Peptides against a protein of PDB entry 4PN1. Designs and how they scored, part 5

Target 1, 261 residues: chain A of PDB entry 4PN1
Amino acid sequence: KIEMNFLNKPIVPDTTKVISNFLTHYLITEPVEHVEIEAKLGTLIDLETQNRFEFPVMNETILNPEFNLRTRFESDMTASEHKYLNEFLNQAFRDSQKPGRLPFAYKHTKQVDLFYETEDNSRDKIRVSKNQSDNQVLACVKKRRVADLFLYCPNDAFDIRISISDELPVSMPSGNQQPSLTRLKDRVGYVHQEIKIDLTKTTQNDPVYDTTERHELEVEFGNIADLRDRAQKAKDGMEAPLFRRVQLFMDNVRILRREHS

## One batch from the design tools (peptide; made by RFdiffusion4, then SolubleMPNN)

Design b1_p8_4_s1 (from b1_p8_4 with I1V V3I)
Fold by OpenDDE base, seed 3:
Structure b1_p8_4_s1 (fold): chain B 261 residues (1-261), chain A 8 residues (1-8)
Amino acid sequence: as target 1 above (261 residues)
Amino acid sequence: VPIPKYLR
């Protein structure tokens, strides 16, 4: 017989534990009501060098948020990288349609996001999302970034930011209010086992700055209720369901992070 | 360096 280790029990990597604890905190301990949990691919930039951050580690590592590393995170990638990932995901989608596999779902959306200042001059903006074709309102939310967890990935093309956000549904801004920012989003979305993978091309028109284009890939937990349930169970001493879900999420992130042309 | 509150 082959055993897993000298205890013959599964061992959970620290990455899984740390992320699980991070999620549990904002799901259960200090619960965010309308929580969104996503990972974005990008680059940790060292503010001193303006290059990719260099840390004396040789593998994926979670950065301690209590330590100021003087970094910023850029969630952008090149058009070529984005295209490659799109092709990769398209192939993964096709392969998943085969018998014996769990299929991807696919959705292509084009929307306009209009950002409005709040009446209380809060730092949080109201985002009105509309379908580009018919201007149908898809959502009106006030999004607050609650917390970030950064993964430095020295062996891969991208670093990772895991973000906890509070996305509160709110009433539409007054008709006389002008948007402070407009973003056109062309989003290709894939869903596998309730993990959402989105490739987004964003065009931003800023009244002051030139039009900017971004290419982003995000991975999101598609079933927050289930995740919250798992987190609660973890608090109650049953960690395995949460660990499995986090592992699934992170494995998907790792796959995407490693893919490049 | 301190550890995050959720890891204490």
Scores: peptide ipSAE 0.204, ipTM 0.886, DockQ to the pose 0.856
Fold by OpenDDE base, seed 1:
Structure b1_p8_4_s1 (fold): chain B 261 residues (1-261), chain A 8 residues (1-8)
Amino acid sequence: as target 1 above (261 residues)
Amino acid sequence: VPIPKYLR
C-alpha cells in the first residue's frame, strides 16, 4: 500500500492557499460586483536596471504586495513568442478533440475598443467595445483595477500578474465626444473546463504616440458564479472545491508560461 | 513583515 504522506491526506501548496485567499477576499469579503479575474503572462521589470527582475529565489514565488519592490509589469511578449503559443494552443486544441478527452472550445474575434474620458476627469476611462465586422456595440464599461498579485517565475519564460478588476456597465458617451484612444483587438480564444485562454494581438492608435502593437496572453476564470460559490464555501470552512479550481487555473498558467520557441 | 489584509 502506498500513501500520499504520513497523514494519508492531500496537502495544498502555499501558492494555492495564498491565491485562494486573495480571490476569496474580493469575491466574498469585500466583494467586487462585476468582477473579472485574469492572469496575464509578461515580465516583471526592475525599475533600476530596466531588465527582468532578479530576486534570490529559485522557483515560482508570489510577491508580497505590501513591499515596494521597485518593479513594473509588462504584459507583453514578442510576436514570435505569441505565434509559438498560438501554435501550441492549436495543437492542444486538436489533441483535446480525441476520444477520452475534454475538448477545447475555440473562438476567433475581432474587436474595437474605444476609450473615452469621463466628464469628471476620473482616471478610469469609459471603454466602448464594438465588433469589427458589423460595428455593433458589444459593451460599454468602466474598468477599475482593484488588486494585483504578482508571481515571479525565475525558471520560466514569463512572470504572471493575477488581476482583480471591476467592469462597471455605464451609459454610452455623448455623440460629440471623441475617443482618446482606439485599440484593435484580434483575439483567439480557447476555453477548457471553463478556463478561458486568450491570445490577443492589439493595435493601438494613439493620437499622440505612434501606432503600437502588443501581444498578450490572458488566462481567465470563465465561470465567476461557480468561483464565487466555491469561495463562499471556503469561507464557511470547506476549502477543497476552491483549492481544486485554483489549482486547475494555475496549472494551465504554468503550462503556458513554460512554453517558449 | 507586512501581511496583506486578505491573508489570515
Scores: peptide ipSAE 0.202, ipTM 0.883, DockQ to the pose 0.923
Fold by OpenDDE base, seed 5:
Structure b1_p8_4_s1 (fold): chain B 261 residues (1-261), chain A 8 residues (1-8)
Amino acid sequence: as target 1 above (261 residues)
Amino acid sequence: VPIPKYLR
C-alpha cells in the first residue's frame, strides 16, 4: 500500500495558500464589488538594466509586494511568441473536443475601446467597448487596478502578474466628449472549466509615435460568484474548495508560461 | 519589511 505522506492526507503548497489568501482578502475581507481577477504573462524587468530581473531563486516564487524591488512588469510579448501560443491553444481546443474530454469554448472578437477622461479629473478613465462589426456598445466601465501579485518564474518563458481590478459600470460619456484614446482589440478567447484564456492583439494609433501593437495573453476567473462563495467558505474554515479552484487556475497559467516559440 | 495584510 502506498500513502501520500505520513499523515496520508493531501497537503497544500504555500503558493496555493498565498494566492488563495490574496484572493480571499479582496473577495471577502475588503471586498471589491465588481471584481476582475486575471493573470497576465509577461516579464519582470529590472529598472536599472532594463533586462529581466534575476532573483536568487530556482523556481516559481511569489514576490513580497512590501519590498521595493525596482522592477516593472511588461505584459507584452513578441508576435512570434503570441502566434505560437495561439497555435498551441488551437491544438488544445481540438484535443478537448474528443470524446471523454471537457471541451473548450472558442470565440473570436474584434472590438474598439474608447477611453474618456472623467469630469472629476480622476486618474481612472471611462472605457467604452464597441463591437467593430456593428458598433454596438458592449460595455461602459471605469476600471481601477486594486492590487497586484507578481510571480517570478525563472524556469519558464514568462513571469506572471495576478491582478485584482474593480470594473465599475458607469453611464456613457456625453455625446459631445471626444475620446482621449482609441484602441483596436483583436481577441481570441478560449474557455475551459470556467477559466478564460484570451490572446489579444491591441493596436493603438498615436499621432506622434505612429501605430503600436501589443500582444498579450491573459487568464481570468470566469465565475466570480463561485469563487467568492469558495472564498467565504475558506474564511469560515473550509479552505479545500478554494484551494482546488486556485490550483486549477494556476495549473493553466503554468502550462501557458512554459510555452515558447 | 511589513508582511502583506492578507498574509497575517
Scores: peptide ipSAE 0.206, ipTM 0.886, DockQ to the pose 0.834
Fold by OpenDDE base, seed 2:
Structure b1_p8_4_s1 (fold): chain B 261 residues (1-261), chain A 8 residues (1-8)
Amino acid sequence: as target 1 above (261 residues)
Amino acid sequence: VPIPKYLR
């Protein structure tokens, strides 16, 4: 007979607790109405050195947002890294189709995002997303970044930014308004147990700067209603369902950030 | 050490 520990009871890692509390705050305590919760792979850059941030830790560490560490987060990777992750996820997809596994879903989308200034000149732009093939409007939203949580991952190729955003549905801009920015997105999406994993190639034409291409990997909670329910239960004293969901999410993120070419 | 509002 084996026991999991000397209490023979499950124990939850601090990382799971901290992230769960972070999510609970913006799901329940100060609830974001149209919440999007995603993790992006990237690099924490030290503003002083312009190199990857260095902290005297040897494993995954949640950075305290109350500290000004003078960092920025670059949610980008090389084309080769992006390709490698795509191949990795393709293999994971194939393996998941085997008997006895829970299958991935797969979707490839190409969209154009048109950004419009608001009448009040607020920092938040209206984003109209259209399907590139038929120009059908997919969404019209005003996205506001609410909060970020950064994980420094010294042993992995990437650091992580967990972001909470409010995607407020809004009316279409007036027909006379021109977009201030246009982005082309080529997105390959994988869904496993309602966790969305997206590989996105973004092309942006800047009138001032040359055309830039960005390669991003994001992991998103695909069922916000369920997550909110779990967070409410956690607030009511039953934390286990939320912890399990956060653990699943983070394990997927951990798998991905360890993969590199 | 400052503590985030959601951990208070």
Scores: peptide ipSAE 0.212, ipTM 0.889, DockQ to the pose 0.985

Design b1_p8_4_s2 (from b1_p8_4 with V3I)
Fold by OpenDDE base, seed 2:
Structure b1_p8_4_s2 (fold): chain B 261 residues (1-261), chain A 8 residues (1-8)
Amino acid sequence: as target 1 above (261 residues)
Amino acid sequence: IPIPKYLR
């Protein structure tokens, strides 16, 4: 007979608890109405050294937001790393189609994002997303970054930023308004158990700077309603459903950040 | 060490 531990009861890691509490806050306590919750792979950079941040820890560590660590997060990777992850996810997709597995869904999207200034000159721009093939409007939103939680991952190629955003649907900008910025996005999306994994190549033309290409990998909660329900249950004293969902999300993130060329 | 409000 095997038992889980000396209590023979499940135990939840602190990482899961902390992230769950973070999510619960912005889902329930101070609820974001049109919430987007995503994790991006990238690098925590020490502003003083301009190198990857170094902290005396040996494993995945959630950084305390109350500390000014003088860091920035770069949500970018090399083309080679991005390609490797794409190939990795393609293989994972194929393997998931086998009998006895839960299958991935796959979608390739090419879109253009047009950013418009708001009349109030707010920092938040209106983003109009259009399909590149037919110019159909996919979304028109004002996205506000609400909160971030950073995970320093010393054993992996990437650190993690978990972000809470508010994507407020807004009316289309006036026809006379020109976009201040245009971004082309080539996105390959994988969905497994309502968790979205997106590989995105973003091309931006800046009038001042040369054309920049960014390679990003993001993991997103695909069912916010379910997540909100789980968070509400957690507030009501039943934490297990939320913990399980957060654990699933983080395990997927952990798999991805360990894969590198 | 300060603790974020959402972790209390």
Scores: peptide ipSAE 0.209, ipTM 0.889, DockQ to the pose 0.967
Fold by OpenDDE base, seed 1:
Structure b1_p8_4_s2 (fold): chain B 261 residues (1-261), chain A 8 residues (1-8)
Amino acid sequence: as target 1 above (261 residues)
Amino acid sequence: IPIPKYLR
């Protein structure tokens, strides 16, 4: 007979607990109404060196947000890295179509995001998203970043930012208002077990700055209602469903951040 | 180091 440990019960890693508590807070305790929860791959940059942050740890580490580490997070990667991840995900998609597997869903979208200043000069811009093919309005929102949780991953190609945002639907800006910023997004989306993985090529046309291109990979919880239900159960003392969902999410993130060309 | 409010 083999047992998992001397208690013969599953043990939950601290990473899972911390992230679960983070999510529970903004889902249940101080609930965000129109919540988006995503992890972005990127690099923690040391503000002093302008290089990737070096911290005296040897594995994945959640950084304490109450401590100023003098870092910034860059949610970008090289075109080569992005291409590699795209090829990797394409292969994962193909493999998931085999008998006995749970299949990926796949979607390719092209949209334009137009950003407008608010009349009150608030920091939050109005984002109008349109489909590039037919120019139909997909969304008009004000997105507010509510909280971030950073994971330093010294053994992997990327560090991680988990972000909680509030996407508030708002009225369209006036017809005479010009956008302050335009972003073209070419997005390849993969969904597996209601976890969304998006590879996005973004071209930004700034009136002041030169055109910039970004390559981003994000992992998002695709079923917020289910996640909120799990978080509520966790708040009520039944943590296992939330832990399992967070573990799944993080395992997908871990797979992706380890990949490199 | 202080801990976040959601971990208290």
Scores: peptide ipSAE 0.221, ipTM 0.893, DockQ to the pose 0.901
Fold by OpenDDE base, seed 5:
Structure b1_p8_4_s2 (fold): chain B 261 residues (1-261), chain A 8 residues (1-8)
Amino acid sequence: as target 1 above (261 residues)
Amino acid sequence: IPIPKYLR
């Protein structure tokens, strides 16, 4: 007979606890009303060297946000890396359609994001998202970045930024207002067990700097209501449901960050 | 180094 440990009970890794506490704070303690919670793949860049930051650690490590590490996070990846991840996810999608598996859902969306300045000269812009095919309005929001948590992943192709954002629904800008910025988004979305994985190609036209293209992969919690419920239970002393959900989310992130062409 | 508020 084999037991898990000397208590014969599951143990929760510190990474799971820290992330769970981070989420609980912005779900329950100082609740964000229209919260978006996502992880992006990217690279922690040392501001002094402009290369990937080097920490004296040998595995996935959550960085303390209270310490200025003189880093920036770049969520962009190469076109080849992005293509590889797309092919990888396509295969994962196909495999999930087999009997005995939970299937992925798949959606391909092309949208235009128009950014407008606010009358209050706030740093936050209004984003109007439209479908490229029929110009139907998909959303009109004012997005505010609330908090970030960074994971340095020395053994993987990418580092991770977990972000808490507030996406406030707002009224459409005046018809006379011109957008300050327009972005084309080609998004391939995969959903598995209410975890959303998006591959996005973003094209931005700038008259001065020409056209720029970004390639991003993001992982998002698709059921915020459920997550909030789990966080509330955790605050009340029942942590297991939250830990399980965070672990699922992070395992998906860990799979993706290991993939490289 | 300070500990984040959500870890207190």
Scores: peptide ipSAE 0.240, ipTM 0.897, DockQ to the pose 0.894
Fold by OpenDDE base, seed 3:
Structure b1_p8_4_s2 (fold): chain B 261 residues (1-261), chain A 8 residues (1-8)
Amino acid sequence: as target 1 above (261 residues)
Amino acid sequence: IPIPKYLR
């Protein structure tokens, strides 16, 4: 008979605890009403060197948000990396359709996001999302970035930004208002156990700047109500359900950030 | 280093 440890009880890694506490804060303590919680793959850039940030650690490390590391996060990857991840996820999708597995769901969407300035001259923009094929309005929201948590991953191709956002549904901008920014999004979405994985090719057309293209991968909690319930239970002393959900989320992130051609 | 408010 083998035991897990000298207590014969599961132990939760600090990464799981810290992320769980981070999420609990913005789910329960200072609750964000229309919360979106996502992790993006990208690179922490040292503002001093303009290279990938180097920290004297040898494994996945959550950076303390109270410490100014003089970094920026680039949520982008090469087309080749993006293609590889797409192929990888396609294979994972296929494998999940086999008997005895929990299946992925798959969705391919092409939309245009139109960004508008707010009447209040807020830093937050209104985003109108439309389907590219029929121009149907899919959503109109004002998104506010509430908080970020950065993971430095020295052994992997990507670092991670976990973001808390508030997506407030709002009325459509005035008909005479012009968008300040337009983004064409080609999104391939995968859902497994209510965790969303999106590969997005974004073409951004700015009236002032040249067109830019991005390749992004994001992982999102697909069931916020469940997550909030788990976070509440954690506050009430039952942490295990939240830890399990966060662990699942992070394991998916870890799989993705380790994959490279 | 300061500790985040949600960890205090």
Scores: peptide ipSAE 0.212, ipTM 0.890, DockQ to the pose 0.859

Design b1_p8_4_s3 (from b1_p8_4 with I1M V3I)
Fold by OpenDDE base, seed 1:
Structure b1_p8_4_s3 (fold): chain B 261 residues (1-261), chain A 8 residues (1-8)
Amino acid sequence: as target 1 above (261 residues)
Amino acid sequence: MPIPKYLR
């Protein structure tokens, strides 16, 4: 007979617990109404060196937000890295179509995001999203970043930012208002077990700055209602469903951040 | 060590 440990019970890693508590807070304790929860792959940059942050740890580490580590997070990668991840996900998609697997869903979207200043000069811009093919309005929102949790991953190609945002639906800006910023988004989306994985090529046309391109990979919880239910159960003392969902999410993130060209 | 409010 083999047992998992001397208690013969599953043990939950601290990473899972910490992230679960973070999510529970903004889902249940101080609930965000129109919550978006995503992880972005990128690089923690040391503000002093302008290189990738070096911290005296040897594995995935959640950074304590109470400490000023003098870092910034760049949610970007090279075009070659992005291409590699796209090819990797395409292969994962193909493999998931085999008998006995749970299949990926796939979607390719092209949209334009137009950003408008608010009359009150608030920091939060109005974002109007349109489909590039027919110019149909998909959304008009004010997105507020509520909280971030950073994972330093010294053994992997990327560090991680988990972000909680509030996407408040708002009225369309006046017809005479010009956008302050335009972003073209070419997004390839993969969904597996209600976890969304998006590869996005963004072209930004700034009136003041030159056109910039970004290559982003994000992992998002696709079923917020289910996640909120799990978080409520966790708050009520039944943590296992939330831990399982967070573990699934993080395992997908871990797979992706380890890939490199 | 300082602990975030959501971990208290």
Scores: peptide ipSAE 0.330, ipTM 0.920, DockQ to the pose 0.976
Fold by OpenDDE base, seed 2:
Structure b1_p8_4_s3 (fold): chain B 261 residues (1-261), chain A 8 residues (1-8)
Amino acid sequence: as target 1 above (261 residues)
Amino acid sequence: MPIPKYLR
């Protein structure tokens, strides 16, 4: 007979608890109405050294937001790393189609994001997303970054930023308004158990700077309503459903950040 | 160490 531990009861890692509490806060306590919750792969950069941040830890560590660590997060990766992850996810997709597995869904989307200044000159721009093929409007939102949680991952190629955003649906800008910025996005999306994994190539033309291309990988909670329900249950004393969902999300993130060329 | 309000 094998037991889980000397209590023979499940135990939840601190990482899961901390992230769950973070999510619960912005889902329930100070609820964001149109919440987006995503994790991006990238690099924590030490502002003093301009190199990857170094902290005296040997494993995945959530950084305390109350500490000014003088870091920035770069969500970009090399084209080679991005290609490798794409191939990896393609293989994972194929393997998931086999009998006895839960299948991935796959979607390839090419869109243009047009950013417009608001009349109040707020920092938050209106983003109009259109399909590149037919110019159909996919979304018109004002996205506000609400909070970030950073994970330093010394053993992996990437660090993680978990972000809470408010994507407020707004009316289309006036016809006379010109976009201040245009971004082309080539997105390959994978969905497994309502967790979205997106590989995005973003091209931006800046009038001042040369054309920049960014390669990003993001992992998103695909069912916010379910997550909110789980968070509410956690507030009511039943934490297990939330912990399980957060654990699933983080395990997917952990798989991805370990893969590198 | 200071702990964020949402982690208390």
Scores: peptide ipSAE 0.277, ipTM 0.906, DockQ to the pose 0.889
Fold by OpenDDE base, seed 4:
Structure b1_p8_4_s3 (fold): chain B 261 residues (1-261), chain A 8 residues (1-8)
Amino acid sequence: as target 1 above (261 residues)
Amino acid sequence: MPIPKYLR
């Protein structure tokens, strides 16, 4: 008989605990009503050097948000990296269709996001998302970034930002308002065990600057109700379900950030 | 070291 450890009980890594506590806070303690929880692949940039920040650590490390490290997070990758990840996920999708596996779902969407200033002059803009093919309104929301948690990943191609956002449904802007910003999004979405993985090409036209294209990969919790239930149970002393869900999420993120062209 | 509110 093999045991897990000298207590013969599961042990939870600190990374899982910290992330779980972070999520529990914004799910239960100070609950965000229309919460979105996602991880983005990117790079922690040193503001002084404009290069990737170098921390004296040898593995995945959650940065303490109470410290001003003078960094920014760039949620972008090269077109080649993005293409590589797309092919990687396509193969993962195909492999998951085999007998004995849980299948991926796949969806390709093209949308336009129109951003409007709010009448109350709040910092948060109204985003109207439309399908590019038929201009059908998909969503009208006011998205607020609530909190971030950064992971420095020295052994991987990308660092990680986990973000808590509030996506408040709002009424459509008045017909007289012009969008302050428009973005075209070409999104390839994969869903496995209610974890969403999106590869997005975003094109933005700037009247002053040339057209910019961004390549992003995001991983999102697809079942917030379940996650909130798990977080509540954790607050009530039963942490295991939350830890398992966070571990699944992070393992998917870890797979993706290791892949590089 | 300062500790985030959600870790207190």
Scores: peptide ipSAE 0.285, ipTM 0.909, DockQ to the pose 0.984
Fold by OpenDDE base, seed 3:
Structure b1_p8_4_s3 (fold): chain B 261 residues (1-261), chain A 8 residues (1-8)
Amino acid sequence: as target 1 above (261 residues)
Amino acid sequence: MPIPKYLR
């Protein structure tokens, strides 16, 4: 008989605890009403060197947000990396359809996001999302970035930004208002156990700047109500359900950030 | 080292 450790009980890694506490804060303690919680793959860039940030650690490390590391996060990857991840996820999707597995759901969406300035000149823009095929309005929201948590991943292709956002549904902008920014999004979405994985090709048309293209991968908690319930239970002393959900989320992120061509 | 408010 083998035991897990000298207590014969599961132990939760600090990464899981820290992320769980981070999420609990914005779910329960200072609750964000229309919360979106996502992890993006990208690169922490040292503002001094303009290269990938180098920190004297040898594994996945959550960076303390109270410390200014003089970094920026680029939520982008090469077309080749993005293609590889798409192929990888397609294979994972196929494999999940086999008997005895929990299946992925798959959705391909093409939308246009139109960004508008707010009447109050808030820094937050109104985003109107429309289906590219029929111009149907899918959403109209004002998104506010509430908090970020950065993971430096020296052994992997990507670093991670976990973001808390507030997506407030708002009324459509005035008909005479022009968008300040337009983004075409080609999104391939996968859902497994209520965790959403999106590969997005974004073409941004800025009236002032040249057209830019981005390749992004994001992982999102697909069931916020469940997550909030788990976070509440954690505050009440039952942490295990939250830890399990965060662990699942992070394991998916870890799989993805390790994959490269 | 400062500790985030949600960890204090």
Scores: peptide ipSAE 0.333, ipTM 0.920, DockQ to the pose 0.908

